Peptides against a protein of PDB entry 8OXM. Designs and how they scored, part 329

Target 1, 371 residues: chain A of PDB entry 8OXM
Amino acid sequence: FKAEFRLAGGVNLPKIIDCVGSDGKERRQLVKGRDDLRQDAVMQQVFQMCNTLLQRNTETRKRKLTICTYKVVPLSQRSGVLEWCTGTVPIGEFLVNNEDGAHKRYRPNDFSAFQCQKKMMEVQKKSFEEKYEVFMDVCQNFQPVFRYFCMEKFLDPAIWFEKRLAYTRSVATSSIVGYILGLGDRHVQNILINEQSAELVHIDLGVAFEQGKILPTPETVPFRLTRDIVDGMGITGVEGVFRRCCEKTMEVMRNSQETLLTIVEVLLYDPLFDWTMNPLKALYLQQRPEDETELHPTLNADDQECKRNLSDIDQSFNKVAERVLMRLQEKLKGVEEGTVLSVGGQVNLLIQQAIDPKNLSRLFPGWKAWV

## One batch from the design tools (peptide; made by RFdiffusion4, then SolubleMPNN)

Design b2_p29_1_s1 (from b2_p29_1, 16 letters changed)
Fold by OpenDDE base, seed 5:
Structure b2_p29_1_s1 (fold): chain B 371 residues (1-371), chain A 29 residues (1-29)
Amino acid sequence: as target 1 above (371 residues)
Amino acid sequence: MTKSEIENLKKFKEEAEKRYKALLEEELK
């Protein structure tokens, strides 16, 4: 280990440490404190399995469809070492950094990221109609710029085109795999982009199995397909490459139903894997900036195991696990809203749900649905 | 980047996109 460390941004101030391996190679590591990395570790294993399924299929292998994975070594319930994704940046840091964000550089006359967030926070407790109107005003005055990521990083036209294709494939694969697993909390700091490959790396996998739908502000989209995410795909947007890669990924997932159900069943009943949404975790994920100052000291409250009778906890847990398995089976059969859809029909419904400004306007303002 | 550099880069990328669009359709077939 080197004696120097860097702080990564964010509430938990994770430490970036440089390690020299026995092979003489330098490796960066992210040390997260106070986070349960067990969920990230488990979800990385599921992603590796999904990648194995995608590599076995000729159509998805030809398209190089993969979800990016990183090594997680949980050290305790509250600490672990993550492989630092060297040469990655949070999409939020590139897009909406206060000093030199792409929105400020390319659209200096648009609303600031702060003005957009303020406007959406002011309507957070208002009607869906009022949220929609303010969201549309924000979107009109905050135009997408994520196309400039590949334009800045890849000067050669052929390389730029290949990298924009790799980005689009990465968004498609991670969106469909994330939907099948019910992955939530896909805010702009939980999605990294690789500056060399243009592939996405999803981090902080603590909201899975549609547990985002039981948050105080429920998640209303199947995955992040916001205007900047789409702008990064170029002029075709969600059509052509993205749609076709989603369909081929969904086809592999649906054809792997038995394998996926068996793995998720083992995980849901693993006593070491707490995937259930805790009320304290739900409050933490949707805290207001004004509430951040007061709740910092009280998270040191001891694990008062509310000794609810072990029997009532177990029955409630089993019912939630059964519901998760049933919903996973429905997704893998193409059952949406009580109807059986084709792969193309299911993918089309998911894309329409993810880009619908009515769904996006209902999200928690911290998710930044206008980005 | 200056505004002029951004505009030149956009035009250059649009011309590249037209040339490679056909290759993409073939790769995906």
Scores: peptide ipSAE 0.026, ipTM 0.387, DockQ to the pose 0.011
Fold by OpenDDE base, seed 4:
Structure b2_p29_1_s1 (fold): chain B 371 residues (1-371), chain A 29 residues (1-29)
Amino acid sequence: as target 1 above (371 residues)
Amino acid sequence: MTKSEIENLKKFKEEAEKRYKALLEEELK
């Protein structure tokens, strides 16, 4: 390891360290402190299993449908080493961060990202109708620009077209697998795009198995399919390549029901894998920018005070695990809202749910559903 | 997965469930 480190920024101040391998190659590593990488590590293993299923199927293999994975090495409950995704940028950084964000560059007369966030925060505690109206106003005055990512990075038209297809396939694969695993909506900083491949890398997998639905502001979308995510697909949007790749991914998932149920069941009952949503994690995930100042809680929450009655915790956990498995089984059967759907019908419903402005307007404003 | 891989995962589940119950019983003593 080199003695020097860089800070990646953010609340947890992850350290980027360079290490020289025994092969003489330099590798960047991200050292996270105060973060449980076990969930990320487990989810990467699940993604590898999903990738194996996708590679076995001829239709998904021909389309190169894969989820990008990274190496995670948990070192403790609160520390680990991530493979730094070299040559990736957070979608949120490209779109809305800094003075040079793509929205500001391409749409200088639109609302600023800050104005959009402010407007949506002002209605956060209001009715769904008021949230919807303000969300529509925000969307009208904050037009998508993510198409320009591929246009900036890939100047050759043939390369540009290939990379836009790679992006669209990556979104489709991650959306459907993310739905099956209940990853829900993904914060724009937790979706990286590879600047060379145009493929997505999902990081910080701290919400799984639909635990996003039990957040203080519950998730209302099956996956992130916001306007910028769609704009990156180009003129066809969710139609054509995206839809077909979703359908082919869903077909593989549904045909792999026994395998996926068994995998998830093992994980849900793994005592080393805390997937349950706790109140502190929920608060952390949906913190307001204004609340950042006072909570230096010394997370010396020693495990002592959760002396809640033995019987109630075990029964609560088992009932949550059973509900997760039941819902996973429903998804893999194509059961949506009590109706059995075809693969095409299920994928269509999920796409419609994910792009519905009514659902998007109800999301936590901190996750920027207008981006 | 192969049938053998699924059977190994089922065994791992049963062991994980036992470990989980034991851990819950220890944390609450």
Scores: peptide ipSAE 0.018, ipTM 0.357, DockQ to the pose 0.021
Fold by OpenDDE base, seed 1:
Structure b2_p29_1_s1 (fold): chain B 371 residues (1-371), chain A 29 residues (1-29)
Amino acid sequence: as target 1 above (371 residues)
Amino acid sequence: MTKSEIENLKKFKEEAEKRYKALLEEELK
């Protein structure tokens, strides 16, 4: 290891450490403290299994449908080392960085990302109608620019076209697998894009199995398919390549029902895997920027031993796990809202739900559904 | 997954459930 480290920024101040391998190659590693990386590690293993299923199917293999994975080594419940995703940038940083973000560069007369966030925060406690109206005003004055990512990075037209296809395939695969695993909406900082491959890397997998639906502001979309995510696909948007890649991914997932149920069942009952949403985690995930100032980390775990009988905790956990498995089984059968859908029907419903401005307007403003 | 991979995962589940119960019983002692 080099003696120096860099801070990646953010509240948890993750440390970027350069290490020299036995092969003489420098590798960057991110050391997270205070974060439970076990969930990320487990979800990476699930993604690897999904990738194995996708590689076994001829139609998904031909389309190179994969989820990008990274190495996670949990060291403790609150520490681990992850492989730093070298040559990646958060899509949120590319799009809405305060100084040089693509929205500011390409749309200098649009609302700032801060103005958009402020407007949506002002209506956070308002009606769904008021949220929708303000969201539409924000969207009108904050036009998508993510098409420019591939245009900036790939100057050769043939390379540009192939990279835009790689991006579209990556979004489709991650969206459908993310839906099956119940990852929900993904914060724009938790989606990295590879500057060489145009593929997405999903990080911070702390919300899984539809636990986003039990947040103080429930998730209303099956996955992140915001206007910028769609704009990155180019002129065809969600049609053609994206839709077909979603359908082919969903076909593989549905045809792998027994395998996926068994995998998730193992994970849900893994004593080392805390996937449940707790109130503190829920508050942390939906903290207001105004609330960041007063939460000194003096969460003294006052061990108020709520002597909940073992039986009540176990029964509550088992009921949640059973519900997750039941919902996963429904998804893998194509059961949506009590109706059995074809793969095309299910994928269509999910796309429509994900792009619906009524659903997007109801999301937590901190997750920037207008980006 | 192969049938053997699924069977190995089922065994791992049963072991994980057993460990979970044991951990819950240990935290209450």
Scores: peptide ipSAE 0.018, ipTM 0.338, DockQ to the pose 0.020
Fold by OpenDDE base, seed 2:
Structure b2_p29_1_s1 (fold): chain B 371 residues (1-371), chain A 29 residues (1-29)
Amino acid sequence: as target 1 above (371 residues)
Amino acid sequence: MTKSEIENLKKFKEEAEKRYKALLEEELK
């Protein structure tokens, strides 16, 4: 290991360490503390399996539909080494960095990212109507700028076009596979963009199997398809390439139903894979500034084993696992809201749900639905 | 890049984007 480290941005201040291997190659390592990297490791394996399914299909292979994966080496329940995605940046750092963010550079007369967050925090405990009105005001005064990412990074027009297609395909593939797996917590710091490929890298995969719906502020969107995410696709937005790539990804997922169910069943019953939402994790993900004072460091995970009888925990776990499997089977059959949809109908419903300002206005302010 | 170079690059890319959209609509038939 080199003696020097760099901080990656974000609340947990992960350390980037350069390591020289026994092969003489330098490798960047991200040391995350406090996160259970086992969840990320398991989800990376699931993404690799999904990528294998996508590569077997001619239509998805021709479109180069893939989820970007990274190597995870869990060291403990609270520490591990990630292969640092060299040449990636959090979309939040590019968009809403306080000094040099794209919103401040391209829209200096719009609300600041801080003003938007403050306005949405002020209405967090208010009605859905009040949240919607304030969200619409924020959106009117905070216009999307993510189109400038590809414009800044790719000067050549042909390269720029190819990279914008790669971005759009990456958003489509990760959105549909993320929906099938029920991935949550898709805030702007948990999505990286590769500065060379324009592909997305999803990190912090701890909210899976729709466990985001049982958070204190439930997740109301199937994936992140916010205004900046759409702006990065260019003038076609969600139409054309994005929609077709979603449909082709969904076709492969639905045609792989038995394989995906078997994989998820094995994972749900793996005692080493803690996918369930617990109160401490829920509090950590949606921590209110008011609640920071009561987190005494003495809440060892061991002490809030309220001895609910092991039998009641196991019965509750089994009922949650069964519900997850049933909901996954419904998604893979195209069952939405009790109706069987075509691939095009299902993808259309998911896009409409993801872009609905009523759904977006109900999200936790930390998710930054206006970005 | 100067502000003028960014605006010129923006216009050039918007025109390229219109041309490529038309080409993509032909390839997507």
Scores: peptide ipSAE 0.024, ipTM 0.344, DockQ to the pose 0.011

Design b2_p29_1_s2 (from b2_p29_1, 14 letters changed)
Fold by OpenDDE base, seed 1:
Structure b2_p29_1_s2 (fold): chain B 371 residues (1-371), chain A 29 residues (1-29)
Amino acid sequence: as target 1 above (371 residues)
Amino acid sequence: MTESEILNLKEFQERAEKIAKAMLEEELK
């Protein structure tokens, strides 16, 4: 281990530690403190299983449809070593970095990221109509720029085109797999993009199995498909390559229903895998900047007293797990709102839900649905 | 997590991979 560490950005200030392996290779490791890396580790395995399914199918293999994975070594319930995704940047850092974000560089006359956030926070407790109106004003004055990622990184036109296709395929695969697993919307800092491959890496998988729908501000989109995410696909947007890759991914997921249900069932009933949403986790995920009162972690809540009747907690847990499995089975059957859809119909519905400015306007402002 | 809990997670991980691999090998027959 090198004695020096770098802080990665974000609230938890994860420590990047450079390690020299016995092979003489430098490896960056992210040390997250206080985050339960177990959920990330488990979800990486589910992604590896999904990748195995995608590699077996000729149509998804030909399209190189994969969800990017990273190595997670949990060290404790609140600590672990991540293989740092070297050569990746958070899409949020590229787009809305305070100093040199792409929005500021390419659209200097648009609203600042701070102005957009402020406007959306002011209407957070308002009607859906008021949220929609302000969201549309924000969107009009904050135009997408993520097309410039591939243009900056890939100067050769043929390479640029290939990398834009790799990006589009990566978004499609991660969106559909993420929907099936109920990852919901993803914070812009929790989506990394590889600067060499243009593929996405999803980190911090602490919301799964549609637990985002039970947050104080519930998720209203099946996955993150914001204007910048779409802009990165280029002129065709969600049409053509993205849609076809979503359909082929969904086809593989639906055809692997039994495998996916069995895997998720084993995970849901694993006593070591805490996937449930708790009030503290919900508060943490949707903290307002104003609610950054010094929650000194002096809640040594001695976990002593929640030895309340194991039976009632167990019954409530089992009912939630059963509901998650039922909803997963519905998704894998193409059941949406009580209607059985074809793969194309289901994918179309999900795309429309994800890009609907009415749904986006209802998201938690901290997740920056205008980016 | 104790060293035992880490081991249990790795063993769970290996079991989940084995189950997925076995189910996937049955779907190929």
Scores: peptide ipSAE 0.008, ipTM 0.353, DockQ to the pose 0.018
Fold by OpenDDE base, seed 2:
Structure b2_p29_1_s2 (fold): chain B 371 residues (1-371), chain A 29 residues (1-29)
Amino acid sequence: as target 1 above (371 residues)
Amino acid sequence: MTESEILNLKEFQERAEKIAKAMLEEELK
């Protein structure tokens, strides 16, 4: 390892370290110091399996529909080495960097990212109506700019068009696969974009199987399809390429129901894969800047008081696992809100849910639903 | 993670990949 490290962006300030392999090759590694990289490792395997399904289908293979994966080497429950996706940037760093973010560069008269966050934090404990009104005001004064990512990176018009299509396909594939797996916590720092391929890399995969719905502020969208995400697709937005790629991905997932259920069942009962939401994790994910001062590290959660009777925990766990499997089976059958939908109907419902400003306004302000 | 926990996770990973690959090979027959 080199003695020098760089900080990656984000709240946890993950360390980028350069290591020289036994082969003499330099490799960049991301060291996360507080995240359970086992969850990321398991979810990367599920993504590899989904990619195998997508590569077998002629329609999805022709469209090059894949979810980007990275190598994870878990070192502990709280540390591990990620393969640093060289040439990726968090979408949040490109869009809402305090110094030179795309919103500030292209929309200097709009609200700052800080002003938007402040306005949404002020209404966090208010009614859904008040949240919606403030969210609409924020959205009116914070216009999307993510179209400029591909325009800045790809100067040749033919390359630009191809990369915008690659981006749109990547959003579609990751959105549908993420929905099937119930992937949450899709904030702007947990989604990287590759500066060469325009494909998305999803990181921090610790909120899965719809566990985002049991957060103190529940997740109200199936995936991130915010205004900047849509703006990156260009003038057609969610219509045409995105919708068709979602439909073709969903078709493959639904036709692979037995395979996906068996895989998820094995994962849910793996004692090494802690997919359940715990109160400390929930607090950490939705921590308020104001609450940072009082959480002295002396919450040694003594493993003692969470010794609720092992029997009651195990019964509660099994009931949650059964509900997750049942809900996964419903999704793979196209059952939404007790109704069986076609692939097109299901994808349409999910798109409408993801873009609904009422759903977006209810999200935790740290998710930055206005971006 | 102990070295044993890392090994168990790696073995689980290899088993899950084998199961997924086998199921996928059966669906293609």
Scores: peptide ipSAE 0.009, ipTM 0.358, DockQ to the pose 0.018
Fold by OpenDDE base, seed 4:
Order: sequence, then structure tokens, then C-alpha cells
Structure b2_p29_1_s2 (fold): chain B 371 residues (1-371), chain A 29 residues (1-29)
Amino acid sequence: as target 1 above (371 residues)
Amino acid sequence: MTESEILNLKEFQERAEKIAKAMLEEELK
């Protein structure tokens, strides 16, 4: 290991370390502290299985539909080593979190990311109607710019077009698989884009199996399909390539129902896989930016008190696991709101739900649904 | 989601918010 490390941004300040392998190759590693990387590791295995299913189908294989995976080595419940996704950038960093973010560069007269966040935070406890009105005002004054990612990175028009298609396919695959696995909305820092492939890498998979619906501010979208995500697809938006890739991915998922149910059942009952939402995790995921300063989690929570009510906890856990499996089975049958939909109907419903400003306006403001 | 599932989710949310708030208030002490 090199003696120098870089901090990756974010609350947990993960350390990027360079490791020289026995082969003499430098490899970047991300050392996360305080994060349970077991969930990430398990979800990467699920993604690999989904990729195997997608590779078996001719239509998805022809389209090269895959979820980008990375190596995770959990060291403990609170530490691990990630393969750093070299040549990737968080979409949020490109868009808004840099002093030279794309919104500032291309739309200097729009609201700042801070102004947008402030406006949405002011209405966080207000009615859905008030949230919607303010969200629409924010959206009007904060126009999408993610199209410029591919334009900046790929100067050759033929390469640019190919990379924009790769991006669109990656969004489609990750959206549908993310919906099936109940990943919900994804924070803009937890979606990386590869600067060479234009494919997405989803990191920090701490919300799965629709546990985002039980957050203090529940998720209202099946996956992140915000205006910038759509803008990166270019002029066709969610139509054409994206929709077709979603449909083909959903076909494979639905046709693999038994396999996916069996896999998820094993994972839900794995005592080493804590997928359940706990109040601390819920708080952490939906903390206000102003509260970031002082929470040193000196949680020396002695493991002792969790042992007493094991019977009631186990019954509650089993009921949640059964509910997750039932909902997964419904999704894989195309059951939405008690109605059986075709693949095209289901994909259409999911796209409409994901892009609906009413649903987006109800999301936790910290997740920046206007980006 | 059934009405019962939505209700159970709301109760869980209210409980989670209460616990989260109590834990924040204890960590700030």
C-alpha cells in the first residue's frame, strides 16, 4: 500500500488508497469505515446473477445489457475494502457538487443547487400540493444538463452516439433490476458514471427490498429517473432505446422468477445479511445537511439489549421477509396495484411513476430529485 | 400495497422517526 491516501467525499470520508499488486500494477482501493459492506457485497453477487440471466437471453446479450459490478471485500460489519471504480465519477459531482459542476457551467443563470435544496427543505413538512408547486418552480429554474457529460467526454460523433447508447442501456438495466430488488431511488453520489464506457456503477446499496418505502420520508419512485438521468439519454429520453432495454430486461427477470425468488429467499434469511431498515440507518439516510457536523457515532451500543426480545424481533423479521418475497413475486408476475400487466404495461407504469413530478416532489429533499 | 400494508408502513415510519429523534437527542447530550 502507498503511504498516501485521498479522501473520497461524503459523510463517512472513505479513504482511497493505492495498492501495488505482486504483478507491479497499481490498483486503487476504497477503504470504507463505519459502513456495512456486507450488503454491498451481497447485492454485487445478486447483480452478477442477474448479469448471468441477461447473458443467457439472446435479446439482452445482443444489447449488452449488464449491471456494472465491483469487488467488495467486507472486513467487518463496519469496515471493508472496495475496488475503487477507477475512471468513474459520481453523477452528482459532475452535475452539482463541484465548483465547476455542469449546472453552473451550462446554466449559470439557473438556481444554484443550494437554492434548490433550500426551497425544497422549506416545504419538507408541508402538504403534497405545496411540495409539488415548489418542485415545479425549482425544475423550471434548474434545467437538466447531463447531456453534456457524453459531449465533453466523447468528441467523435460516432463514439459519442455509441457511448450515449451505452449509458441509456446501463440506466435501463440498472433501473429494472433495481426495481426488482427494491433499491428505490439512488442518491446522486451513489451513482457513478464510467468516463470511458458511459456505463453506470451503483454503489452503497444500503437500501434494498423496498426498505426505502419505510424511511421517514418514504420513496415514491421505483428507481432514479430524474430529469438529468433522462437528459443523458439525449433527444429520445425514455423512449426508444431506454424503453426497449427496460422491456427486454423485465422479460428476462419475469422469465427467471423461480431463480430470482430462490436467490432472494436465501438472502433474506441469511443471518449475516442485515437488509432490514433500522431507525439509525433511516436517520442517517435522511439526515439534514446542517446536522452533518457533530454526529460522531460513539455507538458503543452494547450488543446485550438486542438479545432479550429476540422472539418478537424474529416474528417481526419473518413477517417482513415474507412480505418482501410476496412483493417480489408480484413484481415478477407483473402485478402492480392488484392488476396483472404485460411487460410493456409494467415498464410503462414504472417509467411514468419514476418521472412523475408529483412522486419526485415527495422524495426526501436531501436526495435532490430535481437533479 | 394493501391498506393494511400502508398502515403497517406508516406505523413503522412513526416508530422509526420517534426512535431516531430520541437517539439524536441522546447523542446531542
Scores: peptide ipSAE 0.000, ipTM 0.236, DockQ to the pose 0.109
Fold by OpenDDE base, seed 3:
Structure b2_p29_1_s2 (fold): chain B 371 residues (1-371), chain A 29 residues (1-29)
Amino acid sequence: as target 1 above (371 residues)
Amino acid sequence: MTESEILNLKEFQERAEKIAKAMLEEELK
């Protein structure tokens, strides 16, 4: 280990450490403190299984549809080493870094990321109508720039085109797999982009199985498909490559329903896999900047056996697990709002839900739905 | 979610905020 560490941005202040391997290669590692990396480790195994299913299917294999995985080594319940994906950057760091962010560089006359966040925080407790109006004003004055990621990194036009396709495929695969698994908390710091492959790496997988819907501000989108995410796809946006890759991913997921249900069932009932949303976690995920001062997370939550009546917890847990399995089965059957949809119909509904400014305006301001 | 499920979730959140606050008050002693 090198003696120097860097803080990664974000609430958890993960320590980026450089490790020299026995092979003499430097590997950047992220040491997350206070996060349950077991959730990340379990979700990486699920992603590996999804990748195996995608590789078995000819149509998804031809398109190289994969969800990027990373190695997680849990060291404790609240600490572990993430093999940080060397050459990845948070999309938020590229887009909305206060000094050198792409929005500031390419759109210097637009609202700052801070102004956008402030405007959305001011209406956080307001009506959905007021949130929508302010969100539309923010969006009007904060135009997408993520197209410039591939343009900056890939100067050769043929390479640029291939990398933009790789990006679009990665967004599609991760969006559909993430939707099936009910992956939440897809804020701009939890999505990394590989600077060499243009593929996305989803991190912080602790909000799964639609537990984002039970947050104080519920998640209203199936995945992140915000204006910058779409802008990175280029002129076709969500049409053509993205839609087709979503459909082909969804076809594989739906055709693999028994396997996916069995895997998720095992995980939901694994006593070592705490996937349930707890209120401390909910408060932490939707903490206000004003509340940062008082929550010194002395989360020594090791010792309080709150002897809640084990019976009532177990019954509530089982009911939530059953509901998660039922909803997963519905998704894999194409059941949306009590209607059976085709793969194309289901994917279309999900895209429309994800890009709907009414849904986006209702998200927690920390999610940065305008980015 | 039914209206009753949303209500139960709000009650759960309120109970949990109380527990979180009590735990924070114990750690400050």
Scores: peptide ipSAE 0.000, ipTM 0.287, DockQ to the pose 0.073

